# Peptides against a protein of PDB entry 6TME: the designs that were tried, part 257

Target 1, 324 residues: chain A of PDB entry 6TME
Amino acid sequence: NRLKRAYIALQAWKKAFYSDPFNTAANWVGPDVCSYKGVFCAPALDDPSVLVVAGIDLNHADIAGYLPPELGLLTDVALFHVNSNRFCGVIPKSLSKLTLMYEFDVSNNRFVGPFPTVALSWPSLKFLDIRYNDFEGKLPPEIFDKDLDAIFLNNNRFESTIPETIGKSTASVVTFAHNKFSGCIPKTIGQMKNLNEIVFIGNNLSGCLPNEIGSLNNVTVFDASSNGFVGSLPSTLSGLANVEQMDFSYNKFTGFVTDNICKLPKLSNFTFSYNFFNGEAQSCVPGSSQEKQFDDTSNCLQNRPNQKSAKECLPVVSRPVDCS
Target 2, 324 residues: chain A of PDB entry 6TME as posed
Amino acid sequence: NRLKRAYIALQAWKKAFYSDPFNTAANWVGPDVCSYKGVFCAPALDDPSVLVVAGIDLNHADIFGYLPPELGLLTDVALFHVNSNRFCGVIPKSLSKLTLMYEFDVSNNRFVGPFPTVALSWPSLKFLDIRYNDFEGKLPPEIFDKDLDAIFLNNNRFESTIPETIGKSTASVVTFAHNKFSGCIPKTIGQMKNLNEIVFIGNNLSGCLPNEIGSLNNVTVFDASSNGFVGSLPSTLSGLANVEQMDFSYNKFTGFVTDNICKLPKLSNFTFSYNFFNGEAQSCVPGSSQEKQFDDTSNCLQNRPNQKSAKECLPVVSRPVDCS

## One batch from the design tools (peptide; made by RFdiffusion4, then SolubleMPNN)

Design b2_p25_1_s4 (from b2_p25_1, 13 letters changed)
Fold by OpenDDE base, seed 1:
Structure b2_p25_1_s4 (fold): chain B 324 residues (1-324), chain A 25 residues (1-25)
Amino acid sequence: as target 1 above (324 residues)
Amino acid sequence: SSLIEEIYNKYKEKITKEVKEKFRI
């Protein structure tokens, strides 16, 4: 009986709670798991006459505890939302049995260890949110071979390079922000045909931006701020026909910010502050447009306010990085 | 960041609706 398995799983989970401040699991008593707070039942996809646990929503419950291996008995769960809790430990490998998993949100918890490779085992996964945890180590390249729509990785402890497989991703959104990613952005990024939003904020990324970024025709948000990027902005950024928000602030960029970037047709905000740019087109000057916001603060620009000193600029500007 | 939260909310609402419809939740 599927509901009996669900009962075993949910009772094991209740026992794994160290604290339930809102008494969320107070009604988790008896075999009627479909009456449990945060448990949602639906007709099984394979047999409409059978009721199964299809979803869990314990968002914002402030529950302290861990995920026990018995959760692998919830084989009909397609939606697993447990964000904004205090769950700790690792994601159980037994969750590989949840072959219907479509949305997995464990964000804003205290999970640790490597990337939860069990997520790679789910054939139907579309939404992965593991942000605001303590996941560490390398991002598995296979994550981008998944037919995901959204991938939230931000605010973790991930390190190493971004996998070259990123170009295979079908995701419309990917967040890398506030990790320890290093190396260059892969040139394969230009192959992300469905990409709308990508965020690299606050990593250890470096090198030149790949020219292939300009192939991201559907991108509306591109944020690469707070990294170690060098060289000039690629001239191919003129290809970002749908970009609305673009941020390159807090890097080591040099060269000239061109008209073809600042005149992008949908650009509403372009921040390139805290770099070493030594020139900008008139169209890039803050206040030059009523429809566009620019920030050129703390560069090496002539005749602009709030720029770096010649002493700070000269060592960097005199040694431009060739990105060719 | 506020930007990431805005993105998150936009996608979560869309995808969650699709899942609920697909699985009759």
Scores: peptide ipSAE 0.332, ipTM 0.859, DockQ to the pose 0.859
Fold by OpenDDE base, seed 3:
Structure b2_p25_1_s4 (fold): chain B 324 residues (1-324), chain A 25 residues (1-25)
Amino acid sequence: as target 1 above (324 residues)
Amino acid sequence: SSLIEEIYNKYKEKITKEVKEKFRI
């Protein structure tokens, strides 16, 4: 019986709670698991006459505990939402049995260890949110071979380079923000045909921006702020026909910010502050447009307020990085 | 960041609706 297996799993999980401040699992008693708070039942996909546990939602329960291996008995779960808790340890490999997993949200917890490779075993996964945890090490290249719509990785301890397989991703959104990613953005990024929003904020990324970014014609948000990027902005950024928000602030960019970038047709906000740009087109000047906001603060621009000193600028501007 | 939360909410609402419809939750 599927509900009997679910009962075993949920009772094992209740035993793995160290603290339940809101008494969320207080009614987790007896065999009627479909009455449990945060447990959602539905007709099974293979037999509509059979009721199964299809979803878990324990969001914002402040539960301290861990995920026990017995959760692998919840084989009919398609939605697993446990964000904003205090769950610790690792994601159990036994969750590989949850072959219907569609949306997996473990964000805002205390999970540790490497990337949860069990997520790679789910053939139907569309939404992966592991943000605001302590996951560490390398991002598996295989994450981008999956038919995901959304990938939230931000606010973790991931390190090493972004995999070149990123170009294979079907995701509309990817967040890398607030990790320890290093190296260059892969040139394959331009192959992300479904990409709408990408966020690199607050990493150790470096090198030149790849010209292939200009192929991201569906991107509405591109944020590369707070990194170590160098060189000039690619001229191919003129291809970002749908970009609304663009941020390159807090990098080491040099050269001239061109009209072709600042005149992008849907651009509403462009922040390029805290770099070493030595010139900008008139269309890039803050206050030049009512429809567009610009920030050119703390660059090496002439005749602009709040710029870096000549002493700060000269060592960098005199040694431009060639990205050709 | 507020930006990431806005993006999150946009996609979460869409995807959660799709899966609830698909699985009759």
Scores: peptide ipSAE 0.340, ipTM 0.864, DockQ to the pose 0.904
Fold by OpenDDE base, seed 5:
Parts: sequence; C-alpha cells; structure tokens
Structure b2_p25_1_s4 (fold): chain B 324 residues (1-324), chain A 25 residues (1-25)
Amino acid sequence: as target 1 above (324 residues)
Amino acid sequence: SSLIEEIYNKYKEKITKEVKEKFRI
C-alpha cells in the first residue's frame, strides 16, 4: 500500500525533527497521512482510484532536523517544499526514488555538502531552489542538461567555474549570486534561448564579458555586479532588445559606455558605477532621460561628479585589457 | 511538455501556492 509506505516515511521524518516550534507535526499521528498538516494527497497518475501523497509543504515552519533516508518511500511526491526551516545535513540519495519530482524547494535551510546530485536523477524536474544553504564545491555540468525552468543557486558556498554546459539550459531564470564562482562566463551563455533573468552578483568571476551575451534577446534582467570583470563592455550588448534591468557595478571594466547600450529600447535601469570607465555617451548620463535611470558613480569619467581620483584611475585606464 | 504540465497541475491544485520572490538575494 502506497499510503503505508508514506506513513513509514513521515513517521521517520517526525522522529528526525529536533524542534518543531509551531507544532506543525503535532497531528502527524495514525495511518491517515492525508490529514497531516503540510501533506497533500491526490489521485495517483497510474490509478485514479488510489490516493497517494503527492506533495509536501512545510514552508516557514522553522523546523530543525534532518531528512532521513526513509523519505525515499514517498515515491508519488511531485512537490517538495520545505523552505525557511532549519533542516541540516545532506539531501538523501534515497530521494532518487521520487521519479515524479517536479518542484524541489529546500531554500533557506542549513543543508551542507556538495551539490545534491540526487536532483539530477529526477527526469521531470522543472523547479530547483537550493538557495540560502551551505552547499559547497563544484556545480555539476549536468544541471544544465536538465529541462529546468528555474534554477536558484544563490547564497551558497559553490566554488569553481561556471560549466560550459550553461548554454544547453532551458531555464528562464538562473541565480548564481553570493557564491564563490570564479573564472570567465562561458561563451556558450548566448545559447540560453529561454533566459529571461540571470544574476551573477557577488562572486569571484573575472575576465572579459563574452560577446555572446548580446544573443540573449529575451533577457529582461542581467546583473553581473560585484565581480572582477575586466575590459570593455561588448558592443554586442546592443542586441539585448528586451533588457529592463542591467547592472555591471563594482567591477574593473574600462573603456567607453556607448549610445548603443544606453539607448536599448526597454532599458529602465542601467548601473555601471564603481568601475574604471573613462567615457560615456550623452545618452548614458544620469538625468539625460525621464524614462531611464543611470548610475555612473565612481568611474574615471571627466566632468562628472563622484568619480575616482586620477591616482586610482591612471594605473588601470593606461593598461586596458584587450578582450579581442 | 503538455503531459508533464498536466501531471504537475493535477498535484499543484492540491498544494498551497506560495508567492516566491525570485530575487531574494
């Protein structure tokens, strides 16, 4: 019986709770698992006459504990939402048995260890949220071979380079923010045909921006702020026909900010502050448009307020990085 | 695919929808 297996899993999980401050699992008693708070039943896909546990929602329960291996008995679960808890340890390999997994949200917890490779075993996964944890090490290249719609990786301890497989991703949103990613953005990024929003904030990314970014015609948000990027902005950024929010602040960019970038048709906010830009077009000047906001603060611009000193600018501006 | 969406929607109708902030950074 599927509900009997679910009962075993849920009772094992209740035993793995160290603290349940809202008494969320107080009613997790007896065989009627469909009455459990945060447990959702639905007719099975293979037999509509059979009820199965189809979803878990324990969001915002502040539960301290771990995920026991018995959770692998929840084989009918398509939705697993446990964000904003205090779950610790690793994601169990036994979750590979949850072959219907569609949305997996373990965000805002205390999970540790490498990327949860069990997520790669789910053939129907569309939504992956692992943000605000302590996941570490390399991002597996295979994550971008999956037919995901959304990938939230931000606020972890991921290191190494961004995989070149990123160009294979079908995701509309990807967040890398607040990790330890290093190296260049792969040139394959321009192949992300469904990409709307990408965020690189607060990493150790470096090198030149690839020209292929300009192929991201569906992007509405592109944030590469707080990194170590160098060189000039690619002229191909004029291809970002739908970009609304663009941020390159807190980098080491040099050169001239062009009209072709600042006149992008959907651009509402463009921040390029805290760089080493030595010129900007008139269309990039803050206050030049009523519809667009610009920030040129702390660059190497002439006749602009709040710029870097000549002493700070000269060593960088005199040695531009060639990105050709 | 339409099939995966149909499968998901069958279960999603039973679970509480939560508003997610995409850019909680």
Scores: peptide ipSAE 0.037, ipTM 0.676, DockQ to the pose 0.051
Fold by OpenDDE base, seed 4:
Structure b2_p25_1_s4 (fold): chain B 324 residues (1-324), chain A 25 residues (1-25)
Amino acid sequence: as target 1 above (324 residues)
Amino acid sequence: SSLIEEIYNKYKEKITKEVKEKFRI
């Protein structure tokens, strides 16, 4: 019964292909779905005597098409990888029937519409990759109430603010990069106890950095580059005891870059170029350490090369944003 | 960015391995 449903689903999907340049679905013929290229069978979790379709991997197949609603018949699928294809349209709501979904990768496709809220219906989801698509609108706050390990959202068309619920996230990695997110980073960010890597690159984020970032003791990568952040760097960033890569470049930061930041014990790269910093500690100067790389280019620093003109600096530096 | 790809590869390899082991795929 389960494999018959899988056959119906996979044949419907094959019919939804507009182009299969590598003939990936050429062997998708007949009832033996477990022989299909990119289809993986395993014993069912509820009945080890029953063989089921447990995974799909069509990564890098360059397939053009859409996801038909019949994919909701693949009720035993825990791994769904279809990255680096040309699938278009929306993620079918019928995928809510895939209650074992653990890893969902639809990255590098042509998916459109709002955030695929069907992902919120999967109780066991740990990995969500929807990057490099055309998903738009608001990120649902409920995404961070899920027990996810990884959330890849980068290179989409998401808009609005980052939800305050971010602090509830169990994710070790979250990418917001290359969207249209706006507003401030929520103060609740400091509650992300499992966070290792967070990337905000290339959004419309603004305001002051929250002091609560300094509570992210497990963070190894913090990239907030290419945004509209203002004010001074929080002194609490000295709490980032495990940060290795830190990037604040291409913002509107002001003030002094302190020893407490540049002397972070695991810091290997700190880029703070293309801001309006008016001073830095000696420990922040490029070439001051053999173990650490710094970039202070295009700030308002005195006696440093490649800085902004006084004419460019004065209007910003003379009007510091109070972040208190 | 190269950074995002490095992060992606690190996590994907880890999680995919865990899933495959858990589900015997």
Scores: peptide ipSAE 0.336, ipTM 0.862, DockQ to the pose 0.839

Design b2_p25_2_s1 (from b2_p25_2, 12 letters changed)
Fold by OpenDDE base, seed 3:
Structure b2_p25_2_s1 (fold): chain B 324 residues (1-324), chain A 25 residues (1-25)
Amino acid sequence: as target 1 above (324 residues)
Amino acid sequence: SPLLEQLREERKKELEEELKELLSS
């Protein structure tokens, strides 16, 4: 019996709760699992006469605990939302049995361990949110083979390089922010045909920005701030016809910020502060436009306020990285 | 970012709608 299996799973989960401050699972008693708070039943896809547990919603319940292996018995679950709790441990491999998984949201928890590769086994997965956890290690390249609308990886402990498979992603929004990613942005980034927003904030990324960024015609937000990028901004950035928000602040960029970038047609905010730029076009000067906001603070610009000292600038500006 | 927040909200709405449809059958 499918509901009996669900009962076993849910009771095991209740036992795995260390704290339930809102008494969310107070009514998780008895075999009628469809009456449980946060548990949603629906007719089974293979037999409409049979009710199954199809969804879990425990968002914002502040529950402390872990996910026990018995959750693998919830084989009919398509929607699993447990964000904003205090669940810890790892995502059980037994969840591979949940072949109908469509949305999986475990964001804002205390999960640890490597990337939950079990999520890659779900053939119909459309939404994956694992942000604001303590996942660590390498990002599996296969994540970008999934037909996901968005990929939220921010605020974790992921390390190593960004996989070259990123170009295969069909996601409109991808965030790598606030991790420990290193290395260069892959050149394949330009192949992300559906990309609207990409955020690299606060990693250990380095090297030159790939020219292929300029192929991202649909991108409206590009934020690469707080990394270790070097060299000049690619001239191909002039191809970002739809970019509205662009941030390259807190890097080690050098060279000249050109008109072709600052005059982008949809650009509303361009922040390139805290770098080592030694020149900028007049169109890049803060206050030069009423429609665009610029920040050139703490660079190596002449005749501009709040710039770095010659002592700070000279060692870097005199040894520019050639990205050609 | 604005689009990021919008997408999150849209996904939430989609989830709610899907749950509603499942419960209505």
Scores: peptide ipSAE 0.037, ipTM 0.565, DockQ to the pose 0.066
Fold by OpenDDE base, seed 1:
Structure b2_p25_2_s1 (fold): chain B 324 residues (1-324), chain A 25 residues (1-25)
Amino acid sequence: as target 1 above (324 residues)
Amino acid sequence: SPLLEQLREERKKELEEELKELLSS
C-alpha cells in the first residue's frame, strides 16, 4: 500500500525532528497521511483511482532535525519544498527512489556534505534549489546536462571551477553567488540557449570574461560582481540585446567602457564601479541618460569624481591584460 | 493537481522575491 509506505516515512521523519516550534507535525497522527499538515495528496499518475502523497510543503516551519532514509518510501512525491527550516545532515541517497521528483527545494537549511548527487538521478527534475546551505566541494558537471528550468546554488561552500558543461544547460536562471568558485568562466557559456539570469556574485572567479557572453541573446540579468576578473570588457557584449541589469563591480577590469555597451537597448542598470577602467564613453557617464543608471565609482577615470588615486591606478593600468 | 499547482505558484512568487534580494546584495 502506497499510503502505508508514506505513513512509515512520515512517522520516521517526525521522529527525526529535534524541534518543531510551530507544532507543524502535531496532527501527524494516524494512517490518514493526506490530512497531515504540509502533506498533499493527489491521484496517482499510473492509477487515477489511487490517492498518493504527491507533495510536501514544510516551508518556513523552523523545524530542526534531519532527513531520515525512510523518506525514500515517498515514491510518489513530485514536489518537495522544505525551505527555511533547520534541517541538518545530508540528503539521503534513498531519495533516488522518488523518480517523479519535479521540484526539489531544500534551501535555507543546514545541510552539509558534497553536492547531493541523488538529485542527478531524478529524470524529470525541473527545479533545483539548494541555496543557503553548507554544501561543499566540486560541482558535478552532470548538473548542467539535466533539463532544469532553474539552478540555485548560491550561498554554499562550493569550490573549484565551474564545469565546461554549463553550456549544455537549458536553465533560464542560474545562481553561483556567494560560493568559493575559482578559475575562468567557461567559454561554453555562450551556448546556454535559454538563459535569462545568471549570477556569479562573490566568488573567486578570475581571468578574462569570455567573448562568448555576447551570444546570450535572451539574458536580462548578468552579474559578475565581486570576483577577480581582469582585462577589458569583451566588445561582443554589444550583442546582449535584452540585458537590463549588468554588474561588473568589484573586479580588476581595465580598459575603456564603450558606447556599444552603454547604449544597449534594454539596459536599465549598468554598474562597473570598483575596477581599474581608464576611460568611458559619454553614454556611460552617470546622469547622461534618464532611462539608464550607471555607476563608475572608484575606477581610474579622468575628470570623474570618486576615482582611485594615481598611486593605486598606475601599477595596474600600466600593465594591461591582453585577453585576445 | 490544482493543489500542487497552487503550491508551485506560491513558491514561484517567493523565489522571485528572493532572487531580487540576491541581486541587490
Scores: peptide ipSAE 0.169, ipTM 0.818, DockQ to the pose 0.879
Fold by OpenDDE base, seed 4:
Structure b2_p25_2_s1 (fold): chain B 324 residues (1-324), chain A 25 residues (1-25)
Amino acid sequence: as target 1 above (324 residues)
Amino acid sequence: SPLLEQLREERKKELEEELKELLSS
């Protein structure tokens, strides 16, 4: 019965293919769905004597099509990996029936519409990758209430602010890059206890960096480049004991880049170029260390190469934003 | 399932590469 339902679902999906350049679904014929290319069966959790469709892997198949509602019949699927295809439309709400969903990867497709809220209905979801799509609108705050290990949202059309609930996230990796997020980074960011890597690249984020960033003691990668951040770098950044890669380039930061930041013990790369910093410690100077790489290009630093003109700097540096 | 674990491992490698590309751009 369960495999029969899977057959119905998979045949409906095959019918929803507009193009299958690698003939991935060529063998999707007959009732033996476990033999289908990209379909993986396993013993059911509730009855080990029953074989069920537990995984889908159609990564890099370049398939054009959409996800039909019949996919909701794949109730035993825990892994759904269909990245690097040309699937379009929306994620069907019928997928709410896939209560065992553990990893959901629809990255590198052509999905549109709002955030796929059906992902919020999966109680056991640990991995969510929806990057490189055309999802739009606001990010539901509830996404960070889930016990996710990784959240990939980059390269979409998301807008509005980053939810305050981000502090509740247990994810080790979160990407916001290349969206249209605006507003400030929430102060609650410091509460992300398991965070290792966070990327804000290429949004419309603004305001001062919250001091609470310094509480992210497990962070190894922090990239906030290509935004509209202002003010000085928080002194609390000295608390980033494990940061290896840090990028604040292409913002509107001012002030002094301190020793406490540049001498972070695990820091290997620190880019703060294309800002309005008017001073830096000697430890921040490119070439000052063999173990660390720095880029101070296009700031308002004196006696450094490739800096902004006084004309460009003076209006900004003379009116520093007070983040206190 | 060993098969599912294999798929997870393969995806992990892909993610690492994709993340590297994102961070280096």
Scores: peptide ipSAE 0.181, ipTM 0.814, DockQ to the pose 0.882
Fold by OpenDDE base, seed 5:
Structure b2_p25_2_s1 (fold): chain B 324 residues (1-324), chain A 25 residues (1-25)
Amino acid sequence: as target 1 above (324 residues)
Amino acid sequence: SPLLEQLREERKKELEEELKELLSS
């Protein structure tokens, strides 16, 4: 009996709770698991006459505990939403048995260890949110081979380079923000044909931006702020026909911010502050447009307010990195 | 399932708000 297996799993999970401030699992008593708070049943895909546990939603329950291996008995679960809790430990490998997993959200918890590779075993996974945890180590290249709509990795402890396989991703939204990623953005990034929003904020990324970024025609948000990028902005950025929000602030960029970038047709906000740019087109000047907002603060621009001193600028501007 | 679709829709709305916060901070 599928519901019997679910009962075993859910009772094991309840036992694994250290704290349940809102008494979410108070009604987790008896065999009728479909009545459990946060447990959602639906007709089974293989037999509509059979009711199965298809979804878990414990978002914002502030539950402390861990995920026991018995959760692998929830083989019909397609939605697993347990964000904003205090679950700790690792994601059980037994979850590989949840072959219908569609959306997996364990964000805002206290999970540790390497990337949960069990997520790679789910053939139908479309949404992965593991942000605001303590996951560490390398990002598996295989994550981008999956047909995911969204990948949220921000606010973890991931290290090493971004895999070259990123170009294979079909995700519309990808967040790398607030990790420890290093190295260059792969040139393959331009192959992300469905990308709308990508966020690199607050990593240790470096090197030149690849020219291939200009191929991201569907991008509306591109934020690479608070990294160690160098060189000039690629001229190919003029190809970002749909970009609305663009942020390159808090890097080590040099060179001239061109008219072709600042006149992008859908650009609403362009922040390139806290770099070492030594020139900008008139169209890039804050206040030059009623429809666009620019920030050129703390660069090496002449005749602009709030710029770096010559002492700060000269060592960097005089030795521009050649990205060619 | 209508119930599962509701859960997905709610999560989508929450995610949009969370993304805005991420980009603004």
Scores: peptide ipSAE 0.219, ipTM 0.842, DockQ to the pose 0.816; fails the geometry check

